# Peptides against a protein of PDB entry 2AZE: the designs that were tried, part 38

Target 1, 148 residues: chain A of PDB entry 2AZE
Amino acid sequence: AQECQNLEVERQRRLERIKQKQSQLQELILQQIAFKNLVQRNRHAEQQASRPPPPNSVIHLPFIIVNTSKKTVIDCSISNDKFEYLFNFDNTFEIHDDIEVLKRMGMACGLESGSCSAEDLKMARSLVPKALEPYVTEMAQGTVGGVF
Target 2, 101 residues: chain B of PDB entry 2AZE
Amino acid sequence: GRLEGLTQDLRQLQESEQQLDHLMNICTTQLRLLSEDTDSQRLAYVTCQDLRSIADPAEQMVMVIKAPPETQLQAVDSSENFQISLKSKQGPIDVFLCPEE

## One batch from the design tools (peptide; aimed at target 1 Q24 L28 Q31 R104)

Design b1_p19_8_s2 (made by RFdiffusion4, then SolubleMPNN; from b1_p19_8, 11 letters changed)
Fold by OpenDDE base, seed 4:
Order: structure tokens, then C-alpha cells, then sequence
Structure b1_p19_8_s2 (fold): chain B 148 residues (1-148), chain C 101 residues (1-101), chain A 19 residues (1-19)
């Protein structure tokens, strides 16, 4: 009885660990797809334009964005060495990291929400190693979470 | 019995976790390769147009933050306090606004 | 917001993992 109980505890422990790793893997896959797709897009765009974009017109990863109403009053204090920033707003704001931005741009092919068209899924699969393709398929179907 | 069933479950879970670890290693390797590729990093950018597509500057301002790794980010968004705090340990933080056009 | 901040923090961890 005690042995069974110990194994049940261990089983639950492993299940939780697997769940955590599944979440991490999904995020890693999305990042990989998003990055590769972004690079591909930009490479193509630069080729078509026969020039890179102006340096001040692009934001290289990594970055974070903050958006708020244009009417929001922002008080900003910066340390002399620019190591510390403090922003005070008089209204609500939103924060997004670069990956979220890429997802919203469609760079993850809608895989993050299971909203992949056939073409999106094809693109997503093409941007990962063969070993990851089945997992990408599962993500697109929303079937990730089961035991392998 | 119950013991045998649990033992089998644990074996299956171990196999699943090993497969998961393998996939993670593959994915991690791919990301590392991307980070080490100079051309990929050169092309890893978004434009102001991209940001406009997700946050309309006509209605909202967009602030871009580029901070060194391990920069502390704290934020409070409540009726009584709207604040963002950034603290870097590895270098200066760069903040700029995305133009409307 | 809190959940998002946690995700952003997790992103840093994943970056370390990917290096």
C-alpha cells in the first residue's frame, strides 16, 4: 500500500514535469518558426528592394514594446548611466515582448492559436527539423498534452 | 495489480519524458544556431510598419525597449498605480518611440 | 499583466536554454 502510494506521488510528479516541458517545447518551437520566418521574410524583402532598410527604421531582436493611448501622460526618470528607468503613467498600458509581436505578425503561422491554414502549416513544418514536424502537427490540431 | 499498473505507467512516462527531452535538445540547438549565425541576426528585425500593424500609432504611442540580458522588468497596472520599472545589470537600456509614419 | 510578465521572464530563461 505504501509502495503504491509512493509510486502514485512519483507518477504525478512526472506528469507535472512533462507538462511543464511540453509547454517549454511548444514555446521553443514557436520561437524557432517565428525567427526563421522573420529572417526569411526580411531576406526576401531586401532582395526585392535590392537594398537593406534604413538602419534607423528597423528594430533588431530582442526587444520589448510598450503601448498606451497617445493621451496618456508619461513621466520618465532615467539614471545617469541609463541602467535604470522608471515610467509612471496616468492610465493603463500594454507590454509585449518580441515573440508576441512576431506571433501577432503571423510569423508563427498561427500555430500558437491553432489557427493554421494548410499553407500556414506547410510553412511551419518547413521551418523545423524533421523530428519536430509531428509535434508541429499536433500543435496545429490542438492535440498536444497527451502522453507520447 | 495496482503496483504493476503504476510501475508500467512510470516506465511509459519515463519514455515520454526522454522523447520530450530529445525534441527540446533539437529545438534548442536550432535556436542556438540561429543566434550564432551573423546573417540571421542581421535579418532578425521588425520595422516600424510591423509595429504599426499590431499597435496603431494613430491611436497609441509605441515605445521600444532594448535592454541587456537579465534586465529586471517590473510593472504595475492598477487604478492607483501605472508604472514600469527597468533595472539593468549588464549595460545601458535603450528606449525610443516608434514614429506614427 | 502579471501572467504576461511571467512569460517575459520565462523568455529570458528560454534564451539561456537556447544558448
Amino acid sequence: as target 1 above (148 residues)
Amino acid sequence: as target 2 above (101 residues)
Amino acid sequence: LKEKLERIKRREELRKLAQ
Scores: peptide ipSAE 0.372, ipTM 0.924, DockQ to the pose 0.775
OpenDDE base, seeds 1, 2, 3, 5: peptide ipSAE 0.360, 0.356, 0.349, 0.347; ipTM 0.923, 0.923, 0.923, 0.923; seed 3 fails the geometry check

Design b1_p19_8_s4 (made by RFdiffusion4, then SolubleMPNN; from b1_p19_8, 10 letters changed)
Fold by OpenDDE base, seed 2:
Structure b1_p19_8_s4 (fold): chain B 148 residues (1-148), chain C 101 residues (1-101), chain A 19 residues (1-19)
Amino acid sequence: as target 1 above (148 residues)
Amino acid sequence: as target 2 above (101 residues)
Amino acid sequence: MKEKLERIERQRELRALAE
């Protein structure tokens, strides 16, 4: 009886670990798709323009963005070595990381919300190795973890 | 029996986890390849136009923060305190505004 | 805000492990 109980505890522990890994894998896949899609977009854009964009007109990954009303007063304190920043706002603000920006740009093909068209899904599949394609399909259908 | 059933479940879960680990390794390998490819890194950027599509600078100012890995980010957004704190351990932090053009 | 920051941190951790 005690042995069975111990195994039940272990079973639950493993199930939770698997769930966590599934979540991690989904995010990694989304990152891969978003990055590759971004690179592809920019490559094509530069080819069409026959030149790269001006250096000061682009922001390379990684980055974080903060947005607030242009009327918001921001007080910024910076350490002498620029290792430390403190921003004080007089109103609300929003923070977004680069991955969220890429998702909103559609770089993840809508896979993050399961709102991808057939073309989006085709694109997403083309940006991952063959071994990951079934998982991408499951993500699009919202059936991740259905085998468990 | 109960023991046999649990043992079987654990074996199946082990196989499932191994499969997940395999897929994750494939995925991380792909990401590493991107990070090691000079051309990909050069092309891994967004434009001001992209950021404008996310947050209209005509109404919202957009501040860009480029911080080294493992930079601590703390933020408070409440009626009494609106604050962002950044602390880097690996190098200087770069902050600039996305222009409205 | 706290939840979003935690999500951002998780993303950073995933990225770091992939690099």
Scores: peptide ipSAE 0.328, ipTM 0.922, DockQ to the pose 0.797
OpenDDE base, seeds 1, 3, 4, 5: peptide ipSAE 0.152, 0.143, 0.148, 0.050; ipTM 0.889, 0.888, 0.889, 0.881; seed 3 fails the geometry check

## One batch from the design tools (peptide; aimed at target 1 F93 I95, target 2 V76 E80)

Design b1_p20_1 (made by RFdiffusion4)
Pose (drawn by RFdiffusion4):
Structure b1_p20_1 (pose): chain A 148 residues (1-148), chain B 101 residues (1-101), chain P 20 residues (1-20)
Amino acid sequence: as target 1 above (148 residues)
Amino acid sequence: as target 2 above (101 residues)
Amino acid sequence: SLPSLKMEHSSTPQTFHFTL
């Protein structure tokens, strides 16, 4: 019974590591797909009607987005060297990542929620190495859990 | 008995984790190659029209923050106001708005 | 990855810390 207790806690510890690793694997796949999709969208757009986009109309990764109502008062304070910043808001605001932005743009082909058309899934499968194809299929069905 | 049952479980979980680590290894390698790729980095950008479909600078205000790696972001719910604090240990941070308003 | 955060008032003050 004593030894069995030790094996059970070790088992639960491993089950927690696998559950965390599965979520990390899924997120990484989505990033790999979203990045590659964004790059190919821009590579193709730069062909259609030449001259690369003006530098001010473009934002390179990595970045963070903050949005609030147009009315919301914001108070900005900046350190000399611009290493430190402080913003005060008199209303609700939202913070979004670039990956979240890319997902909402559909760069991950709806795979973030299994909302893939056949073309979306085909696109997602082609942007990932063959060894990761089964796991992409698992993500497309939502049958990722059960903890294997 | 149960001791063999738990031992068999530990073996399944050991093999499963080795497989997961392998796939993660392949996955992070793909991401590393993308980060080392100059042409991809040059093309890894979003337009103002992109940031619109997720929040357009017509009704809502959009702020872009670009801080070097390892910088800290603290968000605070005061008794009366909200705040975002950014502390970069190395390198300056950049902040700007979107053109359409 | 940074989680998306929508800030709203709660019954007690709250702080969130992130490393980018």

Design b1_p20_1_s2 (made by RFdiffusion4, then SolubleMPNN; from b1_p20_1, 9 letters changed)
Fold by OpenDDE base, seed 1:
Structure b1_p20_1_s2 (fold): chain B 148 residues (1-148), chain C 101 residues (1-101), chain A 20 residues (1-20)
Amino acid sequence: as target 1 above (148 residues)
Amino acid sequence: as target 2 above (101 residues)
Amino acid sequence: MLPTLKMVKQSKPSTYNFTL
């Protein structure tokens, strides 16, 4: 019947929407873990040093990283007010946002790649509200969306 | 029948989505609170040593870009063109080079 | 969420130049 056909379309629509939300939630969780872990690390380091780092020795979020071979020639054009930049490279480059940098630093505890040890998982769980802990566990196990 | 089965499936999917929405709200709230906490933001930094662990300045040039919110970035990485374009709408863009040592 | 840069279509700025 036409009604059943309509419901099948709606079912597929909802499944796709849920899939997208699952992806978004996973990324949000990783961001939260990475950020809190970074803050915790730095807080501990400053406490051990009994002082904050020199202002010009650190880079605060947000930022992006561009890296390329040291042999790459880079031409840069800058507007007078520094509102606009144009970089021309003679070879390939990489761009990384701050979140990716944090992940590569291990701030997300390897949860992003399923590389969580028991200790990593414990840390990850400790950095999220209790309501999110089961989902963190599912992420680590690769069982997210198992009910669908 | 088919109709009853589909109706039940949709109810289950609705419950699942509501659960996801709830979890997302919790997570978004936590991120917002962190972004609004001055102490957390003060501690939200990486060092040159951290950046060296990502891309070694001995072999790679590492450039850090700090830009105001809503800054636009265009990147082209092809055999014929390697380019990055930045355009800020809210203020100047700052560019830093990570020292080798 | 933390602010991030947006990937968009290229613009053409008026510029001063230097080489790294």
Scores: peptide ipSAE 0.026, ipTM 0.873, DockQ to the pose 0.068
OpenDDE base, seeds 2, 3, 4, 5: peptide ipSAE 0.024, 0.022, 0.028, 0.019; ipTM 0.872, 0.871, 0.877, 0.864; seed 4 fails the geometry check

Design b1_p20_1_s3 (made by RFdiffusion4, then SolubleMPNN; from b1_p20_1, 7 letters changed)
Fold by OpenDDE base, seed 1:
Structure b1_p20_1_s3 (fold): chain B 148 residues (1-148), chain C 101 residues (1-101), chain A 20 residues (1-20)
Amino acid sequence: as target 1 above (148 residues)
Amino acid sequence: as target 2 above (101 residues)
Amino acid sequence: MLPSIKMTKSSTPKTLNFTL
């Protein structure tokens, strides 16, 4: 029936939207965990050192990273007000945002790749509100969205 | 029947989506709280050692770019062209090099 | 073209002094 067909189309639409939201939620959770974990790490480190790091020795979020071979030749053009930059490379480069950096640092506890140890999972759970803990567990197990 | 089943499925999906929305709101709230906490922001930093874990400056040049919000970034990485263009409207862009060991 | 005041072979105008 036409009505059933319409509802099936809507069902598929909603399923896709839910899938997208699940992905977004997972990313938000990872960001939260990564940020909080980073802050805790640095807080602990500063406490151990009994001092903050020198201002020019660290990079605060947000930032992006560009890396390329040391052999890559880079030409940089900068406007007078430093509002505009143009980089020309003679070879390939990579760009990473700060979140990706944090993930690669392990700040997301390996949750992003499903590589959580028991300790990592415990840490991850501790860095989110109680309501999100079950979802973190599901992420670690790879069972997110099993009801769909 | 089939119609009844589909209707029920849609209802269940709606409830599931609402649950997701709720969880997302919790997450965004937490992130907002982090952004509003001065001490957290002070501690939200990486070191050169951290950056080396991403790309070793001994082998890779590691450039850090700090740009104001809404800065336009255009990147082309192809066999024909390798380029990054940055255009800020809210202030100067800062670029730093991670030192080698 | 950008109104460039500086052209360099170095992509970074500043070098950070990270503590290792």
Scores: peptide ipSAE 0.024, ipTM 0.875, DockQ to the pose 0.032
OpenDDE base, seeds 2, 3, 4, 5: peptide ipSAE 0.023, 0.023, 0.022, 0.023; ipTM 0.874, 0.872, 0.870, 0.872

Design b1_p20_2 (made by RFdiffusion4)
Pose (drawn by RFdiffusion4):
Structure b1_p20_2 (pose): chain A 148 residues (1-148), chain B 101 residues (1-101), chain P 20 residues (1-20)
Amino acid sequence: as target 1 above (148 residues)
Amino acid sequence: as target 2 above (101 residues)
Amino acid sequence: SISSEQLEEAKKIIEEAKEE
């Protein structure tokens, strides 16, 4: 019974590591897909009607987005060297990642929520190495859990 | 008995984790190659029209923050106001708005 | 850039403030 208790806590510790690693693997696959999709969307757009986009109309990764109502008062304070910033808001605001932005743009082909059309899934499968194809299929069905 | 049952479980979980680590290894390598790729980095950008479909600078205000790696972001819910604090240990941080308003 | 854990924490604080 004593030894069994030790094996059980070890088992539960491993089950927790696997559960965390599955979620990490899924996020990484989405990023790999989203990044590659964004790059190819821009590579193609730069062909159609030549001259690369003006530098001010473009934002390179990595970045963070903050949005609030157009009315919301914001108070900005900046350190000399611009290493530190402080923003005060008199209303609700939202913070979004670039990956989240890319997902909402559909760059991950709806795979973030299994919302893939046949073409979306085909696109997602082609942007990932063959060894990751089964796991992409698992993500597309939502049958990722059960903890293997 | 139960001891063998738990031992068999530990073996299944050991093999499963080895497989997951392998796939994660392949996955992070793909991301490393993308970060080392100059042409991909040059093309890894979003337009103002992109940031619109997720929040357009017509009704809502959009702020872009670009801080070097390892910088800290603190978000605070005061008794009366909201705040975002950014502290970068190395390198300056950049902040700007979107053109359409 | 900034760690994803800090962004998740900031989102949770915003969600809690909306619930209040």

Design b1_p20_2_s1 (made by RFdiffusion4, then SolubleMPNN; from b1_p20_2, 6 letters changed)
Fold by OpenDDE base, seed 5:
Structure b1_p20_2_s1 (fold): chain B 148 residues (1-148), chain C 101 residues (1-101), chain A 20 residues (1-20)
Amino acid sequence: as target 1 above (148 residues)
Amino acid sequence: as target 2 above (101 residues)
Amino acid sequence: GISSSQLKEARKIIEEAKKK
């Protein structure tokens, strides 16, 4: 019947929405782990050094990174009020947000690729609320994706 | 019948989505708590050493951009054009380089 | 400092840039 067909369409719609939310949740978990791990690392480092790092030696979140070969020629135009910037490169460049930087630093414990060691997984679990631990485990195993 | 089965499936999917929403709320709450904690904010930083570990300034130029919220970013990376444009609406943009040493 | 909104905005900027 037409009603059944309508429900089938809705079913597919909901399945796709759930898939999207699963991806969003995974990203949120990775962000949480990365942030907490970063804070923990820095806290420990400062305690061991008995002082904070020089203020001009650190970059606080949020930030964006742009990198290119040292051989790349860059032309830069800046407005008087520094509200506008224009960069022209003669070769390719890369743009990374702070979260990607943290992931590459290992702050997400390799969970982002599902390739974390047992110790990394232990760390990851310790940085999330209890309710999220099962999902972290599934991420590490690469088994996220089913309906629960 | 088929109708009953589909109806049940939709109810189950609703429950699954509600579970996901709950977990997401937990995550966003944790992130909010981090953003509201002064000590956490103070410690939420990377160093030039960290950046060198992922993009060595000996081989790569590393530029850092600190921009206010609502900043517009346009990027073109093609064989014919390599460009980045930034436009802020809420304040000045700070750009600096990570030193090699 | 950091805020959830600031982080969200930064990610949005990067995502939009990568789409071009």
Scores: peptide ipSAE 0.045, ipTM 0.882, DockQ to the pose 0.139
OpenDDE base, seeds 1, 2, 3, 4: peptide ipSAE 0.020, 0.020, 0.020, 0.017; ipTM 0.861, 0.860, 0.859, 0.859; seed 4 fails the geometry check

Design b1_p20_2_s2 (made by RFdiffusion4, then SolubleMPNN; from b1_p20_2, 7 letters changed)
Fold by OpenDDE base, seed 5:
Structure b1_p20_2_s2 (fold): chain B 148 residues (1-148), chain C 101 residues (1-101), chain A 20 residues (1-20)
Amino acid sequence: as target 1 above (148 residues)
Amino acid sequence: as target 2 above (101 residues)
Amino acid sequence: GISRKQIEEARKIIEEAKKK
């Protein structure tokens, strides 16, 4: 009886761990798709323009953005060596990392919300190794969650 | 019996987790390859136009922060204001605004 | 350079503040 109880506890722990890993895997897939899609976009754009963009016109990953109303009053204190920053806002603000930005740009092909067109899904599948394609399909269909 | 059933379940879960681990390893490997490829890194950028598409500078101020690895970011909600604190130990932090078009 | 964890923690603080 005690042995069975111990195994049941372990079973539940493993199930939870698997669930967590599924979430992590999905995020990793989205990152991969987003990055590769971004690179492809920019490569194609530069080829069409026959030159790279001006260095100061682009923002290389990694980065984060902070956005707030233009009416928000911001005070900034910076150390002399620029190692420390302190921003004071008189209103709320939003913080987004580069991955969030890429998702909103559509670089993840709508896979993050399971809202892929046929073309988007095709693109998403083309940007991952073959072994990951079934999982991409499941993500698009919203059928992720089962036990392998 | 019950014990045998549970044991079988655990074996199946182990197989499932191993499959997940394998897929995750594939993903992490691909991401590392991207990070190590100089051409990919050169092309891993967004434009101000991209940022404007998600947060219009006509209505929103968009601040870009590029910080060295292991930089600490803390947000503080005070009675008077909201704060963002950035602390780097590996180099200077670069902050700039996305210009309005 | 800034971890997603820290960003999420910061976001949580700000979002909770909005609820006040």
Scores: peptide ipSAE 0.400, ipTM 0.912, DockQ to the pose 0.946
OpenDDE base, seeds 1, 2, 3, 4: peptide ipSAE 0.395, 0.396, 0.389, 0.172; ipTM 0.910, 0.910, 0.908, 0.881

Design b1_p20_2_s3 (made by RFdiffusion4, then SolubleMPNN; from b1_p20_2, 6 letters changed)
Fold by OpenDDE base, seed 2:
Structure b1_p20_2_s3 (fold): chain B 148 residues (1-148), chain C 101 residues (1-101), chain A 20 residues (1-20)
Amino acid sequence: as target 1 above (148 residues)
Amino acid sequence: as target 2 above (101 residues)
Amino acid sequence: MISKEQIEEARKIIEEAKKK
C-alpha cells in the first residue's frame, strides 16, 4: 500500500514535469517560428529594395520595449559607466520583450493564440523541422496537453 | 493490479518525457543555429515601422532597451511614482526612443 | 537580454498597481 502511494506521488510529479516541459516546448517553437519568419521577411524586403535599411532605422534583437503615455513624465538617472539605469514614471507603463513584439507583429503566425489561418499554419510548419510539425499542428488546434 | 498499473504508467510517462526532451533538443539546436549564423543575426531586427504598428508613437512613447545578458530589471510601485531599475554586470545598457518622439 | 521571468514579475507589479 505504501509502495503504491509512493508511486502515485511520483506519477503526479512526472505529470507536472511533463506539463512544464510542454509549455517550454511551445514557447521554443514560437520563438523559432518568429525568428525564422522575421529573418525571412527582412531578407525579402532587402532584396526588393536592393539595399539594407539605414543602420539607425532598425533595432536588432534582443531588446526590451517600455511604452507609456506620451504625457508621462519620465526621469532617468544613469550611472557614469551606463551599467545602471533608474527610471521614474509619474504614470503607469508597459513592458514587452522582443518575442512578444514579434508575436504581435504576426511573426509567430498567430500560433500563439490558436488563431492561425490555413496559410499561417502552412507557413508555421515550413519554418520548423519535420519532427516538430505534428506539435505545431496540435498547437494550432489547441490540443496540446496530451501525453504522447 | 494497482502496482502493475502504476508501474506501467510510470514507464509510459518516462517514454513521453524522453520524446519531449528530444523535441526540445531539436528546437534548441535550431535556435542555436540561428544565433551562430551571421546572416541570420544581421537580419534579426525590427524596424521603426514595426514598432509603430504595435504602439502608436503619436500617443505612446516607446523606449527601447538593449541590455547585456543577465541584466537585472526591477519594477517598483510607489505611492508617488512607478520605477524601473536596470543593473548590468556584463556591459553598458543602451536606451533610446523611437523616432516619433 | 533581460530574463522573461524578471519581465513578467515587473509586469505583474505594474498590473496590480493599475487595479488600484
Scores: peptide ipSAE 0.315, ipTM 0.902, DockQ to the pose 0.931
OpenDDE base, seeds 1, 3, 4, 5: peptide ipSAE 0.308, 0.314, 0.019, 0.312; ipTM 0.902, 0.901, 0.860, 0.901

Design b1_p20_2_s4 (made by RFdiffusion4, then SolubleMPNN; from b1_p20_2, 6 letters changed)
Fold by OpenDDE base, seed 1:
Structure b1_p20_2_s4 (fold): chain B 148 residues (1-148), chain C 101 residues (1-101), chain A 20 residues (1-20)
Amino acid sequence: as target 1 above (148 residues)
Amino acid sequence: as target 2 above (101 residues)
Amino acid sequence: GISKEQLEKARKIIEEAKKK
């Protein structure tokens, strides 16, 4: 019946939307964990040092990282007002946003790849509200969306 | 029948989506709180040592870009072109080099 | 444009900023 066909289309639409939201939620959780973990790390470090680091010795978020081989030749054109930059490379480069950097630093506790130890998982859980803890557990186990 | 089954599935999916929406709202709220907390933002930084752990300056050139909001970034990485273009609308762009040890 | 070497001189160096 046409009604059943319509409902099937709607079902598929909702499934896709849920899938997208699951991905978004996972990323949001990882960001939250990474940020809080970073702040916690730095707070502890500053307390141990009994002072904050020199202002120009750190890079505050947000930022972007560009890396390439040291052998790569780079030509740069900069506008007088520094509003515009043009970089030309003779070889491949990589671009990473700050979130990716934090993940690679381990700030997301390996949760992003499902490679978190029990200790890492404990840390991750401690950095999110209680309502999010079950989902963090599911992420660690790779069982997100198992109900669907 | 098929109709009843589909109807039930849709109800279950609706409940699942509502749960996701709720969790997402919690997450976005937490992130917003972090962004609004001055102390948290002061502590939201990485060091050169951190960057070295990601890409060793002994082998890689590591460049940090600090750009105002809404800055346009265009990147081309192909066999023929390797290019990054930055265009800021709100102020100057700062570029930092992570020094080699 | 500027060369890679010139870029290194022109851009901010984290280590130098750290020292100052």
Scores: peptide ipSAE 0.028, ipTM 0.866, DockQ to the pose 0.027
OpenDDE base, seeds 2, 3, 4, 5: peptide ipSAE 0.022, 0.021, 0.019, 0.022; ipTM 0.863, 0.860, 0.864, 0.869

Design b1_p20_3 (made by RFdiffusion4)
Pose (drawn by RFdiffusion4):
Structure b1_p20_3 (pose): chain A 148 residues (1-148), chain B 101 residues (1-101), chain P 20 residues (1-20)
Amino acid sequence: as target 1 above (148 residues)
Amino acid sequence: as target 2 above (101 residues)
Amino acid sequence: TEREEWWQQQQATVEKLNAK
């Protein structure tokens, strides 16, 4: 019984590591897909009507988005060297990642929520190495859990 | 008995984790190759029209933050106001708005 | 209650950003 207790806690410890790792694997696959999709969308757009986009109308990754109501008062304070910043808000604001932005743009082909059309899924499968194809299929069905 | 049952479980979980690590290894390698690729990095950008479909600078205000790696972001809910603090240990941080308002 | 739920969501987003 004593030895069984030790094996059980070890089992539960491993089950926790696998559960964390599955979620990490899924996020990494979505990033891989989203990044490659964004790059190919821009590579194609730069063909159509030549001259690359003006530098000010473009934002390179990585970046963070903060949005609040147009009325919301913001107080900005900056350190000399611009290493430190402080913002005060008199209302609710939202913080979004670039990956989250890319997902909302549909760059991950709806795979973040299994919301893929046949073309979306085909696009997602082609942007990932063959060894990752089964796991992409698992993500498309939502049958990722059960903890293998 | 149960001891063999737990031992068999530990073997299944060991093999499963080895497989997951392998796939993660392939996955992070793909991401590393993308980060080392100059043409992909040059093309890894979003337009102002992109940031619109997720929050347009017509009704809402949009702020873009670009801080070097390892920088800290603290968000605070005071008794009366909200705050965001950014502390970069190395390198300056950049902040700007979106053109359409 | 709504403010607390919203704040928890924002904290979770900050934690994800800081994990990078």

Design b1_p20_3_s2 (made by RFdiffusion4, then SolubleMPNN; from b1_p20_3, 14 letters changed)
Fold by OpenDDE base, seed 4:
Structure b1_p20_3_s2 (fold): chain B 148 residues (1-148), chain C 101 residues (1-101), chain A 20 residues (1-20)
Amino acid sequence: as target 1 above (148 residues)
Amino acid sequence: as target 2 above (101 residues)
Amino acid sequence: DERKKYIEKIHERVKKINAR
């Protein structure tokens, strides 16, 4: 009885650890797909234009975005060395990291929400190593976690 | 019996975890390779058009912050205070504004 | 017009205060 109880506890610990790793893996996959898809898009665009975009028209990763109403008043305090910034807003704001931006751009092919078309899924699969393709498929179908 | 069943479950979970570890290693390797590839990094960018698709500059101010790694970010978004604090340890922080079209 | 196509570092809209 005690042995069974001990094994049950261990089982639960392993299940939780697996769940955490699944979440981490999914995020890593999404990042990989998003990055590769972005690079591919830009490469194609530059080839079509036969030139790179103007330097000041693009923002290279990594970055974060802050957006707020155009009516929001922003006070910005900056240290002399530009190592410290303080932004004060008179209204609410939103912060997004670059990965979130890429997801909203569709660079993760809708995989983040399990909303992949056949074409999206095909693209997603093409942007990961073969070993990851089954997991991408599971993500698209929302069937990740079948080990539980 | 129960003991045998639990033992079998643990073996299966161990195999599953090993598979996950393997896949994670593959992913981290791929991401590292991307970060080390100069051409990929050159092409890893978004445009103003992309940012407009996320937040319309006609209605929203879109500010882009480029900060060195390990920069501290603190944000307060409440009725009492709306604030973002950035503190870099590795270099200057750059801030850009995406203009309206 | 050209500025509408480019990202610029902090505009006048963002009140800049240099901290000492």
Scores: peptide ipSAE 0.025, ipTM 0.875, DockQ to the pose 0.028
OpenDDE base, seeds 1, 2, 3, 5: peptide ipSAE 0.021, 0.021, 0.023, 0.024; ipTM 0.871, 0.873, 0.873, 0.876

